# Peptides against a protein of PDB entry 8BZL, part 346

Target 1, 228 residues: chain A of PDB entry 8BZL
Amino acid sequence: SYDRAITVFSPDGHLFQVEYAQEAVKKGSTAVGVRGRDIVVLGVEKKSVAKLQDERTVRKICALDDNVCMAFAGLTADARIVINRARVECQSHRLTVEDPVTVEYITRYIASLKQRYTQSNGRRPFGISALIVGFDFDGTPRLYQTDPSGTYHAWKANAIGRGAKSVREFLEKNYTDEAIETDDLTIKLVIKALLEVVQSGGKNIELAVMRRDQSLKILNPEEIEKYV
Target 2, 242 residues: chain B of PDB entry 8BZL
Amino acid sequence: SRRYDSRTTIFSPEGRLYQVEYAMEAIGHAGTCLGILANDGVLLAAERRNIHKLLDEVFFSEKIYKLNEDMACSVAGITSDANVLTNELRLIAQRYLLQYQEPIPCEQLVTALCDIKQAYTQFGGKRPFGVSLLYIGWDKHYGFQLYQSDPSGNYGGWKATCIGNNSAAAVSMLKQDYKEGEMTLKSALALAIKVLNKTMDVSKLSAEKVEIATLTRENGKTVIRVLKQKEVEQLIKKHEEE

## One batch from the design tools (peptide; made by RFdiffusion4, then SolubleMPNN)

Design b1_p30_2_s4 (from b1_p30_2, 14 letters changed)
Fold by OpenDDE base, seed 1:
Structure b1_p30_2_s4 (fold): chain B 228 residues (1-228), chain C 242 residues (1-242), chain A 30 residues (1-30)
Amino acid sequence: as target 1 above (228 residues)
Amino acid sequence: as target 2 above (242 residues)
Amino acid sequence: TSDRLFEGGAGEPIPLDWLEWRLERMESKR
């Protein structure tokens, strides 16, 4: 007997496993994304890396393709599965369509993947939300968010994870055209937003920037401290 | 809620995966395994609990498995699960070698297994593996490496770490005594004995109860060596004299 | 402990052909 569908409707119409997966996301480290004029920036709260842990293996921001990167909140192992599938899709798209994916396309792919796991018998939802940023081939910066349900939307700025509420409140107040007028100001906005929930300043922030026609750059702690 | 404790691969109302947590708890009762990264090598030290005199095959390595010429692992948890996972690691490593004509990078082998572990936490009809692993290896990209993975499919690189019984206490001791940049394999071996002596659930540390493997580079080749009982006895004796 | 599930990283990029093989193998085990 195929084990009963893990994700089923409750009598009151709720998909409890999806809702509970969203609770798992809230336990994840805070991630923030901001779309600037010619830059997209991702920031993630670094939990204090264990003293003996290799920091290289604790990266929470990753490239999906040359023009797209992703940050996530929630179950790290689940995130790797999504990232790997997205990477394959990005390359497949390049081979079949002869163009890189749009940020919307790859977001929709990820969203569809997540949604399928909410309807597949014997599968639980992914316990992750993702911020997906990048540039379309026309040079337009994009920011999307996905959640465990497979819902996705485009954003100017957003946050996910444990501190997301506070960070979003900050962004709602401080995201202005003036605040994103330059690349440096956009970076500062992300850092300031994360500092609403991060206690130890720049040392506990992972920051990535993607500029138009440039590859993903992970900032080192010294570079981050310049913006603090 | 109790109803979420019994089903595999479901979230609790709080977003917890109880079966994964319970698998990790079970591993906490397994024999202690240590890994220590040194400048000139990497080691695994594991508690040997099952010394049965009637065992016909003296497996010199109950808990330490050679994966390929450049990697080994130690396991804490369910032996049958460990056997399945170590076999899978060997198969993956071999397949990579055949495809690319070079050994699989250490982290890639670790992540390949981690994705398998993750799948057993997400697909119905499957339980999490009741196994954590320490991996030691060498590759041309990062040199000597130490990794840890758990039933969730999460992993990380480490300078030193511990899994199994009293792992938290062992990690605390490692944090105190591990000197970054100054760790030789010799000092790492001494540290391993020191930590095991304090963390193993035994009255007295003996060479029969400890397995140690070292991974070094000699003449551009990786050498994985399980220490002989006499060598372990000497390490214990030296520790007792200090 | 639950906190460990939220730690760690996404891992390094792997060769795409190899990644495809891994994904296929994982699907065959489902």
Scores: peptide ipSAE 0.443, ipTM 0.787, DockQ to the pose 0.742
Fold by OpenDDE base, seed 5:
Structure b1_p30_2_s4 (fold): chain B 228 residues (1-228), chain C 242 residues (1-242), chain A 30 residues (1-30)
Amino acid sequence: as target 1 above (228 residues)
Amino acid sequence: as target 2 above (242 residues)
Amino acid sequence: TSDRLFEGGAGEPIPLDWLEWRLERMESKR
């Protein structure tokens, strides 16, 4: 079957399908990531879960490995594919290299996967951006962001999705060494940042924290309300 | 906008997947399917539209498919697409059983198919499946479960939901009448009849136009049962008397 | 309808061996 090229250059040098995938990301729920001193925090906007929906199945923050977790904005089904591939790679790395992945390594893997889908015939780009956080083996906290193009960068703090602009503007003003001096302050910073775009308090926020040498912890609504 | 309608797997300038949206629109015209989770079981109720007198085999269940001993699904959308996907579900479930000597967890079966659906939205120049599914099941991890999936490969767990024709109205009614923690299978059956009676584009609800399956646990075994026409008639009659 | 594509979650972790099988099967369909 002649897999027609889906992602091609325009006459002016644009990859429209990549740009349009970025527009899909902007329709996604807002996610925020912040790197603290000894903590990484992810927050995601919860749209009001339908009254009859099982909340367990609506989680947007997931572990890739014991030392790495990811939040995403954009197409949920696309994200699931990326997450699953990343999980396989994390385990493969442990088996072959005998060490867990660095956050940079797994980000680069995800970025490379995305990039291939921008260049392969008969494939559209992934309609997702991701915030990838965790700890390297040396205990260094890391935050990376990747987009539909397969570009990735390290960040101190960042946001993706529909409210990303407002959240980023808040973070640019409020991210200081003092604001991340403690784990609690770092968590508060994330919550405050999300509240720029979320109207109904702690009930509409999914929040996850990872501390050095600790597993991913999802905060319950009551725990979140303590920081509001 | 029209240029993006002709190809199956491209983003619009606004980041929309029109072919997926159109598949979902097509499902909106399909017969109604309901799923309701109860404390003691889970059910599917589906509209039967194709009652032809010349059909040689009265398929007891046109829209409800047994997947394995612990799971069943109902389909809204293109029947041929449904057949492909239900066969795939059965294959996946069987393969898991052979590999692990245990039944596949309900959510894992759902997500396996959802990844296939997603693939048809991303590569190969193929159209999305014009099918939404409701899944009912039991496993040792979460007990009775109800899931919904759409052509995008997205899914969610539900206490009660609806797909197909008038699904929005049905969901609204379910939200009003579903009592969390108090739902028995008996009450769920009554609720299903109530919702179908209001959402089906029929003058009168009849047992010939409704398929109902229940999934229960008896003596540590899952029992999937399609209700007999007489049982459905009794449910309808009871509803009319209320 | 468009909003539904952006809802939901990533699902539960699945066994690695099973995930590998799923990926291989998906590749065979390409």
Scores: peptide ipSAE 0.441, ipTM 0.789, DockQ to the pose 0.781
Fold by OpenDDE base, seed 3:
Structure b1_p30_2_s4 (fold): chain B 228 residues (1-228), chain C 242 residues (1-242), chain A 30 residues (1-30)
Amino acid sequence: as target 1 above (228 residues)
Amino acid sequence: as target 2 above (242 residues)
Amino acid sequence: TSDRLFEGGAGEPIPLDWLEWRLERMESKR
């Protein structure tokens, strides 16, 4: 059956393994990204960490470089591979080009990596989507999404994972220039968006903020509750 | 479900990796392994199933492997796969030591193997490893640590956890009895015996059927010790008296 | 069992030189 073939098109032109990888993404925890004026914010649904689990090891938001971070939805082990490749590429770029990557550049790299895994019979697609945020060298905030197919687009705001539809509907309604006028308002927008799908408030949210010329900051639960 | 038993791990229409799930199911039938983190140490306790009286080689530890001076692991699943992965862990740890002249941080060793496991779930002509591992260790960054990894290449840090047979029931018991911040190694050993006594599919817990290793710090050095059978007997006896 | 594949985290950043070595080793096994 065509559904078992990794790289074979169906008679109707479908790449079933890519479509099924997209279904894997929908099983992942919800992630949201918002581009503000001078800030980028990532939020992720924390599934109730098992009582005996170390929260340190459950981070869903990762730095790729000083100016770029990502959140993901889908297979966690697949995400680590992509993150590791991206980190090496960011450093390689600094060494060869003598400048940090643009957010678009590293997104394109990740997208190309994913795409190659859709064309090899010896590889299954990555079961992840990613939200990639950061600042270009000119200080422009950027948000990109990439999916298992290796497609990517720039966004003002977007969501991935299980609750992505509800979060996107919220963002479509509430993302305005006024809603992102300040850093604090942008953070509040992300939290409100996640609260559409997250139960029990700020304790179940992982939130990361990157401001212009600043490093990635992961907010603690107490800091998140100030915005709720 | 069986429809996706191909040479390459592929996604189902629902986005499931059935070969990984089947590997995890196979591990559910393996002997129980527990890990418990204490304030003054960390332990592994594993079910010993193959007590062949005719085995000349006293396998001192069938399921618990020393990785380096600061880390050990226990395995649930396919023994041959376990041997490959434990050897890989040792190689990685030694390579790090050679490169940096210090022991590999515990989480870094775990993630290095997890990336290997992940690769066997993504590349053609490879099957997932039919193995879950518990890792115990000490490093200067986080002190005593306990990790679990599965065939997917996923991992997590734990205060207490279980893999193998009746792992869900064991984890439930650990959640009930584990006292955060108050767990001594002595209390952890007692808890391990309590949980194994209830979760092992044996009529009576005996020292011959249980392997226990502890990892402690003495005079600024890590000490990994496999408990002697007599010590395990004493722990079991103490539990029976309570 | 299915849910476990989607749990966990991406891990802590590791030294880049070590990361490069890990990636090279993984490629050599392919």
Scores: peptide ipSAE 0.445, ipTM 0.792, DockQ to the pose 0.613

Design b1_p30_2_s4 (from b1_p30_2, 14 letters changed)
Fold by OpenDDE base, seed 4:
Structure b1_p30_2_s4 (fold): chain B 228 residues (1-228), chain C 242 residues (1-242), chain A 30 residues (1-30)
Amino acid sequence: as target 1 above (228 residues)
Amino acid sequence: as target 2 above (242 residues)
Amino acid sequence: TSDRLFEGGAGEPIPLDWLEWRLERMESKR
């Protein structure tokens, strides 16, 4: 009975639907985020694009605003809803506050949205985790992670999805100040981290880079291969 | 409150949405729909299952729906759900045209419906739509396009794909025979007939059992045409002779 | 079948006013 009740705690204090949503995230493609000195990098595992699929429509890294990007793991349709709401909020903030959102602000908005879906009897939780990266107006690079429960934390580096454990173990070992000393080294770190779980090298990686005062750049496969 | 909880699509312990998967399974028993993207056009081919002799209106197209001047779709699954979603697509497309004085981009129409489908997988008291769609279209951004969407609200762009009965086998055949960069609408039509002939549970493919629509560009306008029965017969005959 | 739920993309950016309309329409259907 408790498993079917979206908003009911188990006798042991578990929210099963939130935990099960976290299991959905683990079925998603692996995503990694790294904060460098003047760069933020997102990488996502590309499952071998079905031979007849349009690669353009398989993107898992998206802009929320000019200064904020998001990668996700879990249910793609759920992610689109969150992304759309976040985009509206980013623009609303620009209109009302006359400044871009901070990465923390938009992360908190997304987290609050997710949390509300854990307390409504008429809604299941979102089956997604997100890595949210960008620059605050002061030029500070930021990385946040949020999960189906609506929790969020700031990170130097993190991973979500199927291979997240292996990628995190790699990052814990290899994330040093020297490893992020340059933009290129930071990019290499993300690629190397993803290669722990991605087979067939750079062809199966989606990589996005945002440098300070620059727009999001999605790297093409040829650009990725230069770092391999 | 409790009645809504029992009807909300929920996660399994393994993080699966079984009601969505079951809706997709139901679609697997529906009539086959194919989509093929060519250099000079895009097509839909759909199985017509029930020709009742007593039906007064020979619906020229039971499975293929014009959405606007630049887009059409084919449906696999529950007919009533398909009617609701097709109507919604038309409303969205018209609303966009009214607001922006331009046709809605193909992907934006697809995603608008996909968000509706997703909502029916997340909100209480709702069930997933038992429908997958193939969309064909043209816009100034990407030219000719083919999309597939499912009950989850997920979608993707395709060069060729299939939904409904024997879709896995059809997709396998499409992967083998689809020639990237060399696909003409003529070759796409031939491929569609080839795949349908092998994947439809019929002893012999006949024109009465197949609906085909093509989307082309003529003089800077999109032309959506449902093939006449005689044209389909000719395609079948040609395939039988090869 | 389950794998399809985890494939695909988030979609392209859409005009803000249109996005707001879509969101409002979705809320009205709840």
Scores: peptide ipSAE 0.467, ipTM 0.805, DockQ to the pose 0.627; fails the geometry check

Design b1_p30_3_s1 (from b1_p30_3, 10 letters changed)
Fold by OpenDDE base, seed 4:
Structure b1_p30_3_s1 (fold): chain B 228 residues (1-228), chain C 242 residues (1-242), chain A 30 residues (1-30)
Amino acid sequence: as target 1 above (228 residues)
Amino acid sequence: as target 2 above (242 residues)
Amino acid sequence: SEIEEQLKLKEEYEKLLPVLDESLFERLYS
């Protein structure tokens, strides 16, 4: 009965709580991910940090491991739970398998977690989508997306959040082999994509770059402006 | 299988968690709490609403709670919920100290409670806590810190912020008057009084209606002090003279 | 129908909708 489960099928086959969770994601700030040749880039719309808020505590891009980072759109508190669990899994994997997780592995873990929250009684879905980027141990750059349903897919480029449609349309037109020929061009592509929906230029963009065999780098505003 | 409790927080068709939003609305009607970060300390200022002559002089701050030697918090919202959460904060801090033989970092304590709050917004049979908290603390990682958390399990670090009644107006005033990098604890105290005087629904600000706690460092130790009524009176008097 | 139940729920929530400021919304949704 509908009264016994939070997420149930409607007569027409809809999982309303999952669909509504997707609406929560659409209210989130925009995030974009692009896979280059030897680089992965995440960009997020920087919410106007309240004048008196510590910017350190407002991060939408986070490392899951040395080789994997994630951006999200939707409920911040929900995202924190997912991030924490993913980090634990990454560490556990290193201990048990003696290798870092593949980007696909950790994506699947997150997706499975989300899916369980759509099927378990007494739990609502996570109100987040995530872009997960990184490098596999063989040096292959990867980009994955997850949504509240627990589905996941690999992408060359994608976007989530309130401006996702416009950003995706931009990426569909502009993502070419030439556009990602260099690391700098790939970064520029992400910035240009975000500028479709972000006002006031580079000051409202947070950008993270992970190059092959390098750690995650969060670009400062001055570095971002060099690409604008 | 535990039956779905209608009290479970669920998404609206628009993707909103209304139970969380309603909890936050309820907090908006609670007594005002302010937090201000200074270069040499951090403070909490809270409105006292229940001044009953028959109340035993609550030696303990009604709204400001010491969590450990390095942290304190103030609460806005449902008192019973606040008691549960403040107790949990103390337990988390104690467990950490026992496990690691060092005080819990401020943000980590805040995050731990926020994870609990979040859980109460996601799991069946639970309602959101009707409480927002301000946290003040010191740790070796970030020095003096001020945090705010809400029923959703969200939190943020602040230089100055306000929760409870007229919080939006208070935040606006703080934005206008807070001088980044130049804020002394003395100036912060004056600012707190200024903002409370304007935001509290009282004809005249009195020391009996305000609780203030400061957190400072002395000789490499954290000192949490609740201001005496006379000290608060002096602050109010000074404000009236300016 | 479940759709009707969801609509009823929506109506109930709409009746109780607090006037949330933009700042509150921004805090909840990132």
Scores: peptide ipSAE 0.211, ipTM 0.723, DockQ to the pose 0.308; fails the geometry check
Fold by OpenDDE base, seed 2:
Structure b1_p30_3_s1 (fold): chain B 228 residues (1-228), chain C 242 residues (1-242), chain A 30 residues (1-30)
Amino acid sequence: as target 1 above (228 residues)
Amino acid sequence: as target 2 above (242 residues)
Amino acid sequence: SEIEEQLKLKEEYEKLLPVLDESLFERLYS
């Protein structure tokens, strides 16, 4: 029995399941990404980790490779699948091409994966948007966004999830060359952007930074409070 | 006529996967299962609702399943779905052992099943599994561990948690009484009885209605033990005396 | 049509929505 087509065009040309997946993303916790001069920063709204939950298992920012990390908004289980596939591709690329992936390459891979799930019978779209940041081998910082449709674009700064509109409006007003002149200022910009939608200050923010030729660093709450 | 598979999980106009949510709701009607992590062990405690005297002795447990030498799980939800998933867990663990000549790490086993669960929420012709699981285990990487997974394929590590009937109330009680860093297995057992006594819809807690398994380390080996009815009776008695 | 079927499913979901615990919904999304 052929699996039913899930994602089909409406008479007016809409892919409803893709649009509805975008609505799922809007229900997700807010994530923000900012490209600085020599730094990329991801920030996410922390869900109140239940007191008895292991924080290790509730990370919304994940490394895809040594030079690439990703934050997402939407369905957590869907994100895990995408992350795993991306990690495998990053490793495969290193083995076959003998170089790490560019941020654009892995973004395109993820985007292609998402697109296939919008066109395959018996599969629903992924209910996630992703912010993918990192450094190319030439040391260039990059920020990309993908959505459930499989589209992707490069950004200076962007946000996804339930607070994305407010965060984007903030970034549009405050993202300047002066605001990203230093690593610390770039970090501060991300925190300020998230504080537009996150209550209770730095305790509800997870922040990750990647600097040129450095690994992903997750900031602890005390480090975050220094910027608040 | 393209047979529309009514079982296909799709997004609602508001971006919700209602079939997953409905599966999770169904689990709320299942018997209560508790998991508690201690410094010296981890335990599962499960409500046994159907006590048929004519049922042949279950060698291990009705609701608690041994997965391998280092892991066990309890289930809340549709029994048939639970059987499929527990068998799959065993198969995954066995395949890993054969391939790598070492036991599968606890989180990897949990994740493997969660990926299967997720697939059943994304692929056509399939419905979500109507089952939540609690996993207890030990491995050399993280020691004693407790995990929870749901029909969506989400999972998390926990110090203490509950699934099934009255799970929200149970979790609230666990949050109040669980002492981080100071929990012994003995204290965990007492806490389990306390919570079950309050959350089970029974007039009096009895040993026949409660299954408890502990996972400990003895002489460098994992020991998974289902408590005997007499042991559970003693725990209940002790609770009633306090 | 597939669209009509999705609309029917929507109607069914809307009828059942009030029965769902909102706490369950929050667990699905990060």
Scores: peptide ipSAE 0.135, ipTM 0.681, DockQ to the pose 0.384; fails the geometry check
Fold by OpenDDE base, seed 3:
Structure b1_p30_3_s1 (fold): chain B 228 residues (1-228), chain C 242 residues (1-242), chain A 30 residues (1-30)
Amino acid sequence: as target 1 above (228 residues)
Amino acid sequence: as target 2 above (242 residues)
Amino acid sequence: SEIEEQLKLKEEYEKLLPVLDESLFERLYS
């Protein structure tokens, strides 16, 4: 008996396992990404770190390289696999090409990885969407999104996870050149966007900021409160 | 071939991985395991269900496994799965030591196993491991550490946590009584006994039904010690007197 | 058909739905 592919086309042309993986993403905590002029910002809904949980081990924003970071929504264990593969690729690229990856390059790598898991026998799709932000070597800020299907697109701003619809609606209305004119305004925009779906204000938000020619900075709660 | 495909964990129409959820449910019926991080050490306390009179009490640990000189774990769930995973943990740690000539960092060992667990939720012909683990360890990077992992391959660091039967109630009790920054190993042991006494729903906690291991640092070396039955009896007695 | 198989799977899962607490649910899908 031929091994049935886990992900197959329906008679109507649907890849059900991919669609269902997208439903898994919708259950995930909300993440938002915004590209500013000289800054990229990722924000995630902090799950109330259960009392007694080590905050160090609860990170939804991860560096892939010095110039690229990623937030995700969906299955955390799946995300870890993707992140690890991406990190290895970033390092490999530096060794072989002697330059850091472009944000598009690493996004395409991740997308290709996801796509393979939608086509290979004996594999289910990754239950994650990702926001990938960073700077290209020329100093251009970039934001990309990937989904379980392995598709990817560049964005000015986007959101993923359970609150993504509301956050996207907010961003569609409020993302203007004026709103991202400064780094601080860009950060404020992300916070305001997350506050559409996050209860209890800045205490439940994690923010990561990458400025041009600077390393990823995770803001502490006190720094976030200044923008609230 | 078809039989292998049928065993693959797949998404439901609602985006749920039911085989993982069912594995977690199964673990909820397993014996209780507690982990508590203290300033001067970390401990595991586990319910012992299989009391065999012929077992040598000196060396018997049903649910607590030494992984290397710096780490131990406790398991809740399917025993056969636990044996496979604990063996894998030991192998990973040994390979690392051989390759790098230093002990594997605690979190790195945990993540290595979690990646294996995750793979069993994603690849065809595999079922999730029906096991949750608590890990205790020491390394030069973060000192004393406590981790929890589940069948999904998720993990987290904790100051105190519980897996297995009545874990939710145990966690609630730990949240109430755990004093951050003030927890000594002695107080942690007392807390473990207190929580187990309530969680196991027994009128009298018996030392025969509890395994406790402590991980401490003495003279710059990690010491993993399984408490003797007499020591556990003393802890229980002390709790009853309070 | 694949659709029929998915529907059967759904029905089977609905019958066997575990009662997960919110904490477990959040750990899996967040």
Scores: peptide ipSAE 0.109, ipTM 0.658, DockQ to the pose 0.289; fails the geometry check

Design b1_p30_3_s1 (from b1_p30_3, 10 letters changed)
Fold by OpenDDE base, seed 5:
Structure b1_p30_3_s1 (fold): chain B 228 residues (1-228), chain C 242 residues (1-242), chain A 30 residues (1-30)
Amino acid sequence: as target 1 above (228 residues)
Amino acid sequence: as target 2 above (242 residues)
Amino acid sequence: SEIEEQLKLKEEYEKLLPVLDESLFERLYS
């Protein structure tokens, strides 16, 4: 019997609703993030858009601010809530502190939001994990990952979603200083990592790149194919 | 407090939100609604299950609602839930207009409602809305648009789609017959009739059992029109002759 | 490109997306 109403501890100390939310994440499309030297790259498995579906409405990579973007795995509607809250915080921070958020700051904000939903009565956890990438004001590239529990960590590279295990295993083997020596090599690393779980090459990959002092750029399929 | 806890939508061990899935199942038993995007307009076609025989002309759209001057929607699912959501859509659109002195963009209106739907899947004491919606609209950003939303708060844009009874079969037919880039409103209307004729659990399609609304642009203004019964009859007749 | 135009439009839309106002949340749960 799963406790129907609230996220509570099991006798063995588990928060089952959080664990079950993590299972929802595992059903999501695969997302990968890689931190390069002067670049951050997000890649997402593009589910075959149903015939007659508008592709513009199916985006899994979004900007939180000019210097921060996010990919997610899990419940799309849940993600939208988190994204909206994060965007408001980014704007608020600029107004109150007169500087853009650090990637760590906004990650912590998102993590705190998620954590509250694991502790509040009458609320279920968010069914999403997120990869948050961007640049701090000092030009340092950052990659963070959050899960339904509200935990967060900094990564060099990570993956979330259904193919995350295979992608992570690939990254663990192939992420080297040489592999991220250039922007192009970093992009290639992300594509190769996704190709471990994505069939049909670049047509089924969404790729976003943020370079130092540049806005988020989403690569078109032709640009992606150049790296394959 | 505990009684309200039982109404909280929670994750199953497999990470599923069964209350949302059950709401989707309930919608599967509702009347069929179709949406088709054309180059020169967009349409909604809905099954009318409640036919009041005392009405001379069925001008009343039971399942198609005007939201503002530029948008309309159709609903499949629990009628009471649909009424709440359609009212909320109108309020959101009106508030936006008052605040910004321009019509709300179509996707923004859809998203605003979807956020509400999502909330009802996450907070205690609430159940998911047992309603899926099709939205048609026009705005200056994307022109003619068709959206679908479900109880989860998920939505997507479509060239053609279906919700309600036999929606899977309808979608399959739409995929086969929809001509991308070549779809006129006239051809879309014909396609709607064709699909409804095959997907509705009726022996023969009749105009009294079908509601159709079109959204077009005339002289720089959006025109939302519910087809008269005679017009629908003509469409059905034309289909039968082919 | 058509994609860039769509992206720009989407960005404009995203800027206009109403933040789930705490007020709406409170209103829904009030």
Scores: peptide ipSAE 0.014, ipTM 0.591, DockQ to the pose 0.016; fails the geometry check

